Peptides against a protein of PDB entry 6GMG. Designs and how they scored, part 135

Target 1, 331 residues: chain A of PDB entry 6GMG
Amino acid sequence: DSDDRVTPPAEPLDRMPDPYRPSYGRAETVVNNYIRKWQQVYSHRDGRKQQMTEEQREWLSYGCVGVTWVNSGQYPTNRLAFASFDEDRFKNELKNGRPRSGETRAEFEGRVAKESFDEEKGFQRAREVASVMNRALENAHDESAYLDNLKKELANGNDALRNEDARSPFYSALRNTPSFKERNGGNHDPSRMKAVIYSKHFWSGQDRSSSADKRKYGDPDAFRPAPGTGLVDMSRDRNIPRSPTSPGEGFVNFDYGWFGAQTEADADKTVWTHGNHYHAPNGSLGAMHVYESKFRNWSEGYSDFDRGAYVITFIPKSWNTAPDKVKQGWP

## One batch from the design tools (peptide; made by RFdiffusion4, then SolubleMPNN)

Design b2_p9_8_s2 (from b2_p9_8 with P2E S9V)
Fold by OpenDDE base, seed 4:
Order: C-alpha cells, then structure tokens, then sequence
Structure b2_p9_8_s2 (fold): chain B 331 residues (1-331), chain A 9 residues (1-9)
C-alpha cells in the first residue's frame, strides 16, 4: 500500500557509506546507505557535492523508479524507448517449435515472443542513438542547431530515424526535458546537455479488452520495436501487472534500472542501479534496498515482465548522476 | 501512476 511509503531521512553530506553486501552477483544496500554513496559520488553539481534534498529523497523513496527519478531529475516518461526483436526467430519458433509439456498455446506464444527480444541488442541500439545525440548536442547552442546536427548525423549513418516525424519522441525529447529549460541546467543550450539511458521492464499483456490468455501469458504482438529504428511505442504501457495464472499468484507493475552514460564498451561490465520497492520501513514491505547489478543480472529480469525497453533522456552535463565510470558497490 | 511494488530479489 502506497500509504506506507516514507521519505528517507537526510544523511550528513560527509557521511561515508557502509560497505555494500554481495547478493546474487549484485551489490546491495539499504536506501539510506545509497543516499550516502549518492552524495559522495553522484551528487555533484558543477563539481561540488550536494546533500540529497528532501524532494530528491522523496523521489528516491518510490523504489526502482525512484532511483531513475533522482538520477535523471524527472519522473520517467518512457517516450524514447528502444528494443530489439528477432522477427525471424519468432516466426520460425512458432512454426517449428512446440509447447512444452503442460504449456498452453497462449503460454507458448507468449514465451516465444519474450525469448525473441534481445536485451543486449536493445541496449546497444540505445547506446548507438545516445552517441549520435551526444554528437548532435556538442556545440549546438539552440534547439534548431541540435536538430540540424541530429539530422546530419543520422543521414551520414543512413539511420532509419532520419525518417521519423518532427513531432516524434525522438526529435521532441530534448525540448520536453525540464532540466533543459532550467537556468541552472541546460538553460536552453543543447551543448550543456547529454543523453542518458535507463531501462524499464514491464508486462506486454496490459490490454484489458484482450483475451485473458494474453493478460496471463503475454501479448506476442505488443510493444515490439519498429523495424529499422528500434523505437517502441510505449503509449499503451499503463503500469498494469501480469494477471495471475494460479490462485494466490501476484505480479508487480514494473522495474527500472539506471545506467546513465557509462563509457564501458563491454555491456557485461556495465552497472545498473535499481530498487526493490518503495521505502516502507514500518510497513510489511520493509525498507527499500538499492542494487547495483551488472548487465547480466539486470537483463535477466523477472517472470513478472516479458518486455524490456532501453530509454533515452537528457540531463545537464553539470550533473554527476551519469558518470563515465560507475563502480559497483562500496568501497 | 501506480507505485512500484516489491520485486522478488
């Protein structure tokens, strides 16, 4: 129950974190200790450490989405989302594969669709696009210059995104970023901004007008990336969880993982920061924990979800919430 | 938006 959510208390700016603990290949800590790490490592504005504000602590208290929220500076809109889907694999497996023992046809189709997404290729696509955007942002002092640079970069790479509508999330993402317009942020100067990445895991079978089987086992046709661009239409994602397949079974609505702007070329070595649930230290859920996972641990996801998307947004370059290198855990 | 619930970890 959201009524049990508590804002974590302030941590002294100079308080060092306690050591993180290993958990299934992840580094894990309680939210208060993450705030300490965040203040030491990620809080910097124009090179100066900042105490996490009450507002930022409140954002963080929302769990997995809160980690992305505090680091991106805005609640995730998920509008500029990328994925990779192997259409040939999907078609071939549907044609030549068979349901497992006890697996329904709908369950089989949902599973095959899930398995036809490639998380690594989806992540790579988002990184590719973010790199193009970062080049376009460089030395662009107004939005028009940024858009012109972006179109030029896309043309040079023969990227299908060059054919997107001017009103698409791809071209409108920067202007729709609050921190771009802030005086102490971008100040309407694209060259002060950088592209960053986070990921969302969610359920495909969210259409209440669809069959019960799609809600239970996934909608094989939902949330597929557009060919060539890799763009996913996220407009139908309403944070609706998977429907129970058995009595007493329950699923959660989403997971969010923060990547930022790490330059590590090996995807498997990248660090993803995420939370387990909203902070409820006096409630049944307990205190929020924060995890720093390698890509392998992040991309595994949960049975709650059959879709992963890699989303691009923007933050001011003056923020240190998306450093080039992220160290897992503490120390 | 619906609040995030506990994810089994």
Amino acid sequence: as target 1 above (331 residues)
Amino acid sequence: SEPPLAIPV
Scores: peptide ipSAE 0.057, ipTM 0.784, DockQ to the pose 0.348
Fold by OpenDDE base, seed 1:
Structure b2_p9_8_s2 (fold): chain B 331 residues (1-331), chain A 9 residues (1-9)
Amino acid sequence: as target 1 above (331 residues)
Amino acid sequence: SEPPLAIPV
């Protein structure tokens, strides 16, 4: 019940974090200690440290989505999402593969579909697109100039995104970003903004009109990227968890990981920041913990999810929530 | 939107 959620208290601006602890190859800490780190490292506006506001602490308290929320400045809309799917692998495995002992046909097909997604290629596609967008932003002082630059960049690269409709999430993403319109943010100047990335894990079998098997084992045809663009239609994602396959089994609705704008070329060395659950220090779930995971730990996901998407949004360049380098843990 | 439930770590 969301009723047990508590907003973490304010931390003094000068309070240094306690050391993070290792957990399964990732760095872990309690949410209050992450606030201390955030204030020291990520809070900067125009080069000045800021105390995390009550509103930002409230956003953060929502768990994994809260980490992305506080760092992006808005609740994730997931409209500009990318993935990579190997259709040939999928078809070949369905044709030549066999269900495991005790595995149903639907379970086999769902597993094969999950295994046909390439998280690294999906992430790489999002990074490529974010780079194109950043080049288009750099010298654009109005939205029209940004869009013209973007079209030119796409044409030069022969990118299929050049064929997207003007109303597509690809072209509308900047204008739909609240911080772009804020006086202390972008102030309607694209050159003051930068593209950033986060990831969402979720379940494919969300259609209530589909078979029970799809809800339990996945929908092999759902949330596939469009050929050429890599765009995923996220409109059918309603945060519905996987259906139980046995009595007493339960699954969670989603996971979110914050990447930002790290420049590390090796995907395996990138750091993903996420939370375990909403902050309930006096409830059954307990205090929220924040994790800083390497890409391998993040992209592995959980059995709760059979889809991953890499999403682009924008933040003001004056914010330090998406630095070029992210250090895992503390110190 | 509903907050995430506990994710096993």
Scores: peptide ipSAE 0.046, ipTM 0.782, DockQ to the pose 0.342
Fold by OpenDDE base, seed 2:
Structure b2_p9_8_s2 (fold): chain B 331 residues (1-331), chain A 9 residues (1-9)
Amino acid sequence: as target 1 above (331 residues)
Amino acid sequence: SEPPLAIPV
C-alpha cells in the first residue's frame, strides 16, 4: 500500500557512501546510501555540491521512477520515446514459428512481438537523436534558433524526424521542460541545456477494451515504433500492469532506468540506475534499494513487461546528474 | 500519478 511510503531522511552533505554490494551483476545499495553517493557525485549545481532537498528525497522515495525523477528534475512524461522493432522477424516467426507446448496462440503472438523488439537498436536510436539535439542546442540562444538548427541537422542526415509536426513531442520537448524555463536552469537559453536519456519498461496489453488475452499475454500491435523515426506513441501508456494469468499472480506497473548522458560508445558498458520499489522501511516491502546495472542487466527487464522505450528529455548543463562517465557502485 | 509498485528483483 502506497500509504507505507516514507521520505528518506536527510544525509549530511559530507557523508561518504558505504560500499555498494554486488547483486546479480549489478551494484546495489539502500536508498539512504544512494543519497550519499548522489550528494558526492551527482548533486553539483554550477560545480558546487548540494544536499538532496526534502522535495528531491520525496521524489526519490517513489522507487524506480524516483531515480529518474530526481536526476531529470521532473516526473517522467515519456513523450519522446524511441524503440526498434524488427517487422520481418515478427512476420516470419508468426508464419513459420509454432506455439510452444501449452502456449496459447495469444501467448505465442505476444511473445513473438516482445522478442521482435531490439533494445540495443532502440537505445542507439535514442542516443543518435540525443546527439543531434545536443548539436542543435550548442549555440542556440533561443528556441527558434534551436528548432532551426534541429531541422537543419535532420535534413543533413536525411532523418525522417524532419517530417514531424512542429507540435510533436519531438519539437516541443525542450519548451515543455520545466528546467529550461527556470532561472537557475536553462533560463530559456537552449545552449544551457543538454539532452538526456532514460528508459521505461511497461506492459503492452493496457487497453481495457481489448481481449483478455491481450491483457494477459501482450498486444502484439501496441507501442511499436513508427518506421523511419523510431518514435513510439506513448499516449496509451497509462501505467496499467499485466493482467494475471493465474490466481494470485500480480505484476508491477513499470520500471524506469536512468542513463543520462554517458559518452561510453559500447552499449554493454553503459550504467543504468534504477530502484526496486517505493521506500517503505517500516512496511512489508522494506527499504528502497537502488541498483546500478549494466545495459545487459537493465535491458533484460522482467516478465511484468513486454515493451521497452528509450526516452529523451533535457536537463541544464549546470547539473551533474548526467555526467559523461558513470562509475558503477562505490568506491 | 499512481505510485510505482515494487518491481521484482
Scores: peptide ipSAE 0.053, ipTM 0.781, DockQ to the pose 0.404
Fold by OpenDDE base, seed 3:
Structure b2_p9_8_s2 (fold): chain B 331 residues (1-331), chain A 9 residues (1-9)
Amino acid sequence: as target 1 above (331 residues)
Amino acid sequence: SEPPLAIPV
């Protein structure tokens, strides 16, 4: 299946996009047209519009992850992930709830766990942390200054993240960002970087040593955020899809949505950019399509997934891949 | 290893 992937051709720098197709609160277009939009809107480095490079087009061709990849400048590592889980709701529903007709106990528990995640609160937590990080970056000219600022900000807010180990992905995320070290990126200057957000949808039941029921219906205990911090341990996420529940059923490995650094305070008005699948214009899957979805459409996800995480990474401020405002569709 | 490809959702 991966053998059918094709890198989209280059688009002329001045070619304007065709109109996006509106569909159920989303705006949709073919990948080539997204490249045109990207060149007009997101390609700017140091204020100059750029043609999407062959490397960037290749990254984009990987589908939903490709959208995040091209805009973040690196393949998602998912190390600094946040979510919100209502433990009281989970316990209460398990105690007082009952399986639906035909629902197994394992299916019931998996569903209740899925429903106990709050996507909006998870997103808000990531935005809160990204804001703290951005304040810590603003006047920091070396990593030590950034870390000191970050600790002070966390202490002032009485944030549980202040207790994280120095080796935690939370504190190491900046230094582990390739674009931070690049001469044309951060050049080791934190003040040249900004925090950005993307989201990943994935399956909880990835443990091959677990029961078949957990692989089919979810693992209620997997990928929960730590209390107080909201941090999710993503180390066990290996892009393993949900196991089929019936013959011929198949599930996909993940979905990725790019948010960047939008300043829109209303979560429902935020725009999430994602792709459907890898680009296979001559294959059975067809051409890759790119969607610009509102938060409601993004956070709804698919039955393939029972977890959502909101991940923080960094990009140079000189890049325009994460503007303060994103417009849905074209024009 | 090649990065995982997104399969159509």
Scores: peptide ipSAE 0.051, ipTM 0.789, DockQ to the pose 0.583

Design b2_p9_8_s3 (from b2_p9_8, 4 letters changed)
Fold by OpenDDE base, seed 2:
Structure b2_p9_8_s3 (fold): chain B 331 residues (1-331), chain A 9 residues (1-9)
Amino acid sequence: as target 1 above (331 residues)
Amino acid sequence: GPVPLAVPV
């Protein structure tokens, strides 16, 4: 229960983080120290450092989602999500593969479906789309110009996204971004915005009307990307965790990782920032920790989840929450 | 590693 959640205290703007270093691709620090780092590195608005506000600290205190929340400026809506699914692999493995010893048919199908997702290709698709969007944003001074540019870019690339409905999350994402409308944000000027990426891990078997097996072992047909576009319909993601397979077993509802707008071409060298749990320094969970993970560390996920999506949203270019380069640890 | 535990807002 979130009843033990505490908002981390304010950190002085000039306070430097305590040093920490990556180990096996992951750097870890306590939330208070991350706030210090955030103020030094990511807090900049129009080139000026900012103290993390009480509101931002409160957002951050929610754990993994809080990291994405504070850096994106809004609670994740997950509407513009991408993934990659190898249909041929899935079909072939179902046909020719065999359940492991003691594995039920439902477990087998769920596992095969999970293994048929390609996290790297999903991430690459999101980056590709974000790049297209950024080009469309760059010289657009109103939403109409942005949309026209976007359609043109998609047509030039023969991208299936060009066939999406005007009301789709793809075309509506910018206008639905609060910071786009803010005077100190985009001020309705697309050229002041940039596309950013975060990832969500979640459970496929969320349909309460489905079989118990799907809720326990995954729904092989759920949350697959649409062919050609890579878009995932996230409308059925209700933050429902995996159902226990044994007494006393429990699963968490999601994980979120912040990528932002890193320019590193090698996926394996990209850094993903995420949190372990909500901040409960006086509770059983303890203080929140923030992780800066390499892509391999992030994309590995947990048994709690059988889906990963890469989501595009937007932030003002004046924000430094999504720099070109992200470094693990401090200094 | 630590398993994330977050409450939806």
Scores: peptide ipSAE 0.049, ipTM 0.803, DockQ to the pose 0.161
Fold by OpenDDE base, seed 4:
Formats: sequence, structure tokens, C-alpha cells
Structure b2_p9_8_s3 (fold): chain B 331 residues (1-331), chain A 9 residues (1-9)
Amino acid sequence: as target 1 above (331 residues)
Amino acid sequence: GPVPLAVPV
């Protein structure tokens, strides 16, 4: 019950986190302790440590999406999303593969589609694009300069994104970022902004007008990336969970993981920050926990989801919510 | 493991 959601209390600015360490690639702590860590590590604005505001604590309290929200400065819009899908694998497996014992045709097709997405390649594509964007942001003091730089960079790399429409989320993402327009943010200066990445896990079978089988087992044709660009049309993602396949089964609507702007070249060594659920310390769900997971732990996902998108947004360079290096836990 | 239980805003 969302009515049980509570905003975590303020933590003193100088309060150090209680120690916690990763186990099998994942570190875990309670939300209050994450706030303490966040204040020490990620809170900096223009080099000054800040207490997490009531508004930020409220955002954080929403769970996995809250972690991305507080670090990106806005509720995720998911408009600039990337993935990688192996069409040949999909076709070959459908043709040559067979349903497992007890697996329906729809279940088989949904599974094969899920397995045809490559999380690592999707993530790599987003990182590649973010890098291009960051180069385009450099020394661009207005949006026109940024867009010109971006087109040049894409042309130099022979990237299919150069052919996107000017109205595409790809080109409009910066101007649609609230912090870009804020005086204490970008102040309409692209060179004051940087590209950052988060990931969303969600269900493909969200179309209520589709077959029940698609809602239960996935829609193999939904949320595929466009060839060449890797762009995913997220407009049909309405946060609808997977339909139960058996009585008493229930699924959640989404998961969000925050990557930011880590420079670690090895995807397997990157750290993803996410939460379990909204903060309900006095409710049935209990206190919110925050996880710092390695990519393998994050990308594994859950049976609740058959899609993973890697989304680009922007934050001011003056924010420290997306540092070059992220460490799990606290000593 | 922990399963996310998110509610959309």
C-alpha cells in the first residue's frame, strides 16, 4: 500500500555511514544509511557537501526509481533509451528451437525474445552515445552549438543517430532536462552539463488489447531497438506489470538502476545503485534498502521483467551524483 | 534475493 510510504528523516551532514560491504557482488544498506553515504560522497554542489533536502529524501523514498530520481534530479522520463537485440539469434532460435517440456508456444517465444536481448551490448551502446554527447557538450555554450557538435561527432563515427529527426528524443533530450535550464544548473549552457546513464527493467507485454499470452509470457515484438541506432521507443511503457501465470503469482512494475558516469571500462566492474521498494518502516514492506550491485547482479534482473533499457539523461557537472568512480559499501 | 516493489508516481 503506497499509503504507507514515509519520507526518511534528515541525517546530520557530518554523520558517517555505518559500515557495510559487498557480498557476491552486491552491497546492501538501509535507506537512512544510504542518505548518510550520499551526503558524504554524492551530495556535493560546486564542491560543497550538502544535506539531502526533504524533497530529495521524499524522492528517494519511492524505492528503486527514487535512487535514480535523487541522483538525476528528475523523475525518469525514459525517452532516450537504448538496447541491443540479436534478430538473427531470435529468428534462428524460433526456427530451430523447441519449447521446453511443459512450455507453451507463447512462453517459448517470450523467453527466446528475452534471451535475444544483450544487456552488455545495450549498456555499451548507451555508454558510446553518452561519450559522444559529452564531447559535443564540451565548449558548447548554447544548444545550437551542442547540436552542431553532436551532428559532427556522429558523422565522424558514421553513426546512424545522425539521421534522427530533430524532434527525436535524441536531439531534444538536453533542452527537455529541467536542470539544464536552472540558474544553479546548466543555466542554458551545454558545457555545464554531462550525460549520465540509468537502466530500467520492465515488462514487454503491457498492451491490454493484446493476447493474454503476451501479457503473461511477453510480447516478442515489443520494445525492440531500432537497427543501427539502438533506440527503443518507450512511449508504450506504462509501468504495467507482467500478468500472473498461476494463481497467487504477482509481479512488480519496474526496476531502476543508477550508473551515472562511471569511467570503468570493464562493464562487469561497474556499480549500479538501486532500491527494493518504497520506504515503509511501519508497514508490511518495511524499510527501504539500497543496493550497490555489480553489472552482473543488476543485469540478471528478475522474472518480473523481460526488457532492459539503458537511458541517457543529463545532470550539471557541478553535481557529484555521477562520479567517475563508484565504490560499493562503506569501510 | 530482494525483489523490487516499486509504485509509479
Scores: peptide ipSAE 0.050, ipTM 0.805, DockQ to the pose 0.206
Fold by OpenDDE base, seed 5:
Structure b2_p9_8_s3 (fold): chain B 331 residues (1-331), chain A 9 residues (1-9)
Amino acid sequence: as target 1 above (331 residues)
Amino acid sequence: GPVPLAVPV
C-alpha cells in the first residue's frame, strides 16, 4: 500500500514545463513538471486544452500505473493482452542449453523462458490488431456494426482472432470500456473511439500453490500467448512480485508503460511514458518521476519481471492523450 | 535506471 502517497498539486494551465533531463536514451522529469507538459500537449478534449483534474492527478500519483491510468482514462484491466513466444527456441534451449555456473535448473528454465519472449514481435502484434480494430471502428455507429466489421477484417487477413468467442476479451473490450458509454466519450458510437496500447511488465511465478523455485525464478509455462492469436490470459496476474532469492532482496509488483496510438513505423523510435513509483515527496521514496523512454529502454525491463504484455484498450478520439506523434522530453 | 515501485489500487 502507498500510505505516504500524496496527490500532486494543481499546475496552472498556462505554465510551461521545465526542460526534461536526458539520460541514456530516455527523458526524465518530476511528476509536477510532467503535469505541465501533459496540460500543454495531451490534455486537449475536443481541441480544448484542459487543466489536469484532481482526480487525474490522484490517478497519476500511483506511479507507473498512474501514467497509463490518466492517459487511458481507466485503471488498466489488462484483459486484451498480446505477446510473442518462440516455442521452438524455448524447447531447443532447454534441450541443448546448460545452466550457467551457479545457476539452478529452475533459474535456468525461468531465464530461458524469459528470453524466448520477443518484445518487438509482441508489440507489433498489438499494433497490428489495434490497426484492424481502428478500421472496424471507422463508420461503425453501433457495436453490432463494429463487430461485423471486425469479423470481416479478420476474415480477409485469415487472422486466428476470427475464431475467438463473442464473449472473449477481444470482442468484448470495446463494450467494457467506460469511456465508450460516456456521453462526452464514445456515446455508444464506435466511430468516436480509437484503439490504444500500453504495456505491462510483471512476474510469471505468481501461483502460491506452485513450487518455491517457480516463485523465485519464474514459471516457464505461465502467461504464454495462445498460438495464432498472440492473446495472453492475464486472469492469473494478481500483482504478486517475484519472491526473494536471498535475504533482504525485494521485488516490485509491476511496471506500466503508455504508448497510445503513435504511428511511427520503427518500433525503436516509439516513445513509452512511465513512472518510477508512487508520489511520496515527504516519504522515503521521494517525489515521483516520469520517464519518456524509447522502446529499447522500456522493453528491457527489470529483473523484477519476466513477462511483458502489450495491451489494447480504447479512448475517445476527442482525447489527445494518444497522439500520432509523441516527442520525447521538453522542449 | 529507474526502479519501479508501484502499488495496485
Scores: peptide ipSAE 0.049, ipTM 0.802, DockQ to the pose 0.175
Fold by OpenDDE base, seed 1:
Structure b2_p9_8_s3 (fold): chain B 331 residues (1-331), chain A 9 residues (1-9)
Amino acid sequence: as target 1 above (331 residues)
Amino acid sequence: GPVPLAVPV
């Protein structure tokens, strides 16, 4: 029940975080302590530390999506999403594989589809595209210059994204970013912006007109990346959770992980920041916890989800919510 | 591990 959500109180700007708790390769802390860390490390605007505002604390209080929200400056729209799918593996496993003992055909097909996604390659594609965008943003002082630069970069790399329509989320993403238009943000100057990445985990079987089996075990054909571009059509993602397969079973609707703009070349060493649930210190769920996970911990996901997407958005370069280096935990 | 429990805004 969202009615028991509480906005975390303000933390003094000079208050240092308590140590994070290590757990199974991740670092964990309560949301109030994350606010303290955020103020010390990520809050900087134009090089000056800022106290997290009431609005930002409210955004953060929404849980996993709240972490991405406060750091990106907007609620995730998920329009510019990338993934990697091995079609040959999928076809081969369907042809030559067999259901496990007690596994239905639909469950088998859903599992094979899930296993045919490559999270590392999906993340790599998003990083590649973000790098191209960042080069196009550099020294572009209006949107037209940015778009021209982007087209040139794509042509030089023979990237299939060069064939996308001008109305595509790929070309419209910057224009549709609120902070790009803000005076203290981009101020309509692309060179003041940078590309950042977050990830969403969700369920493929969201079509209410489909079979019950697809809703329970996944839709093998849903949310696949387009060949060549790696773009995922996210328009059918309505935050519908997996359907129960047994009485009393329940699944959650999504998970979000914040990466930002880390420069660590080894994907396995990158840090992903996410929350468990909305902040309800006086409710049944309890206080929100924030996790800083390595890529392995993040990309593993949960049984609640059979899709992962890596999404590109933009933030002002003056924000420090997406630094080149992220340290796991505290200190 | 932690299980995400989020309500869409």
Scores: peptide ipSAE 0.049, ipTM 0.802, DockQ to the pose 0.176

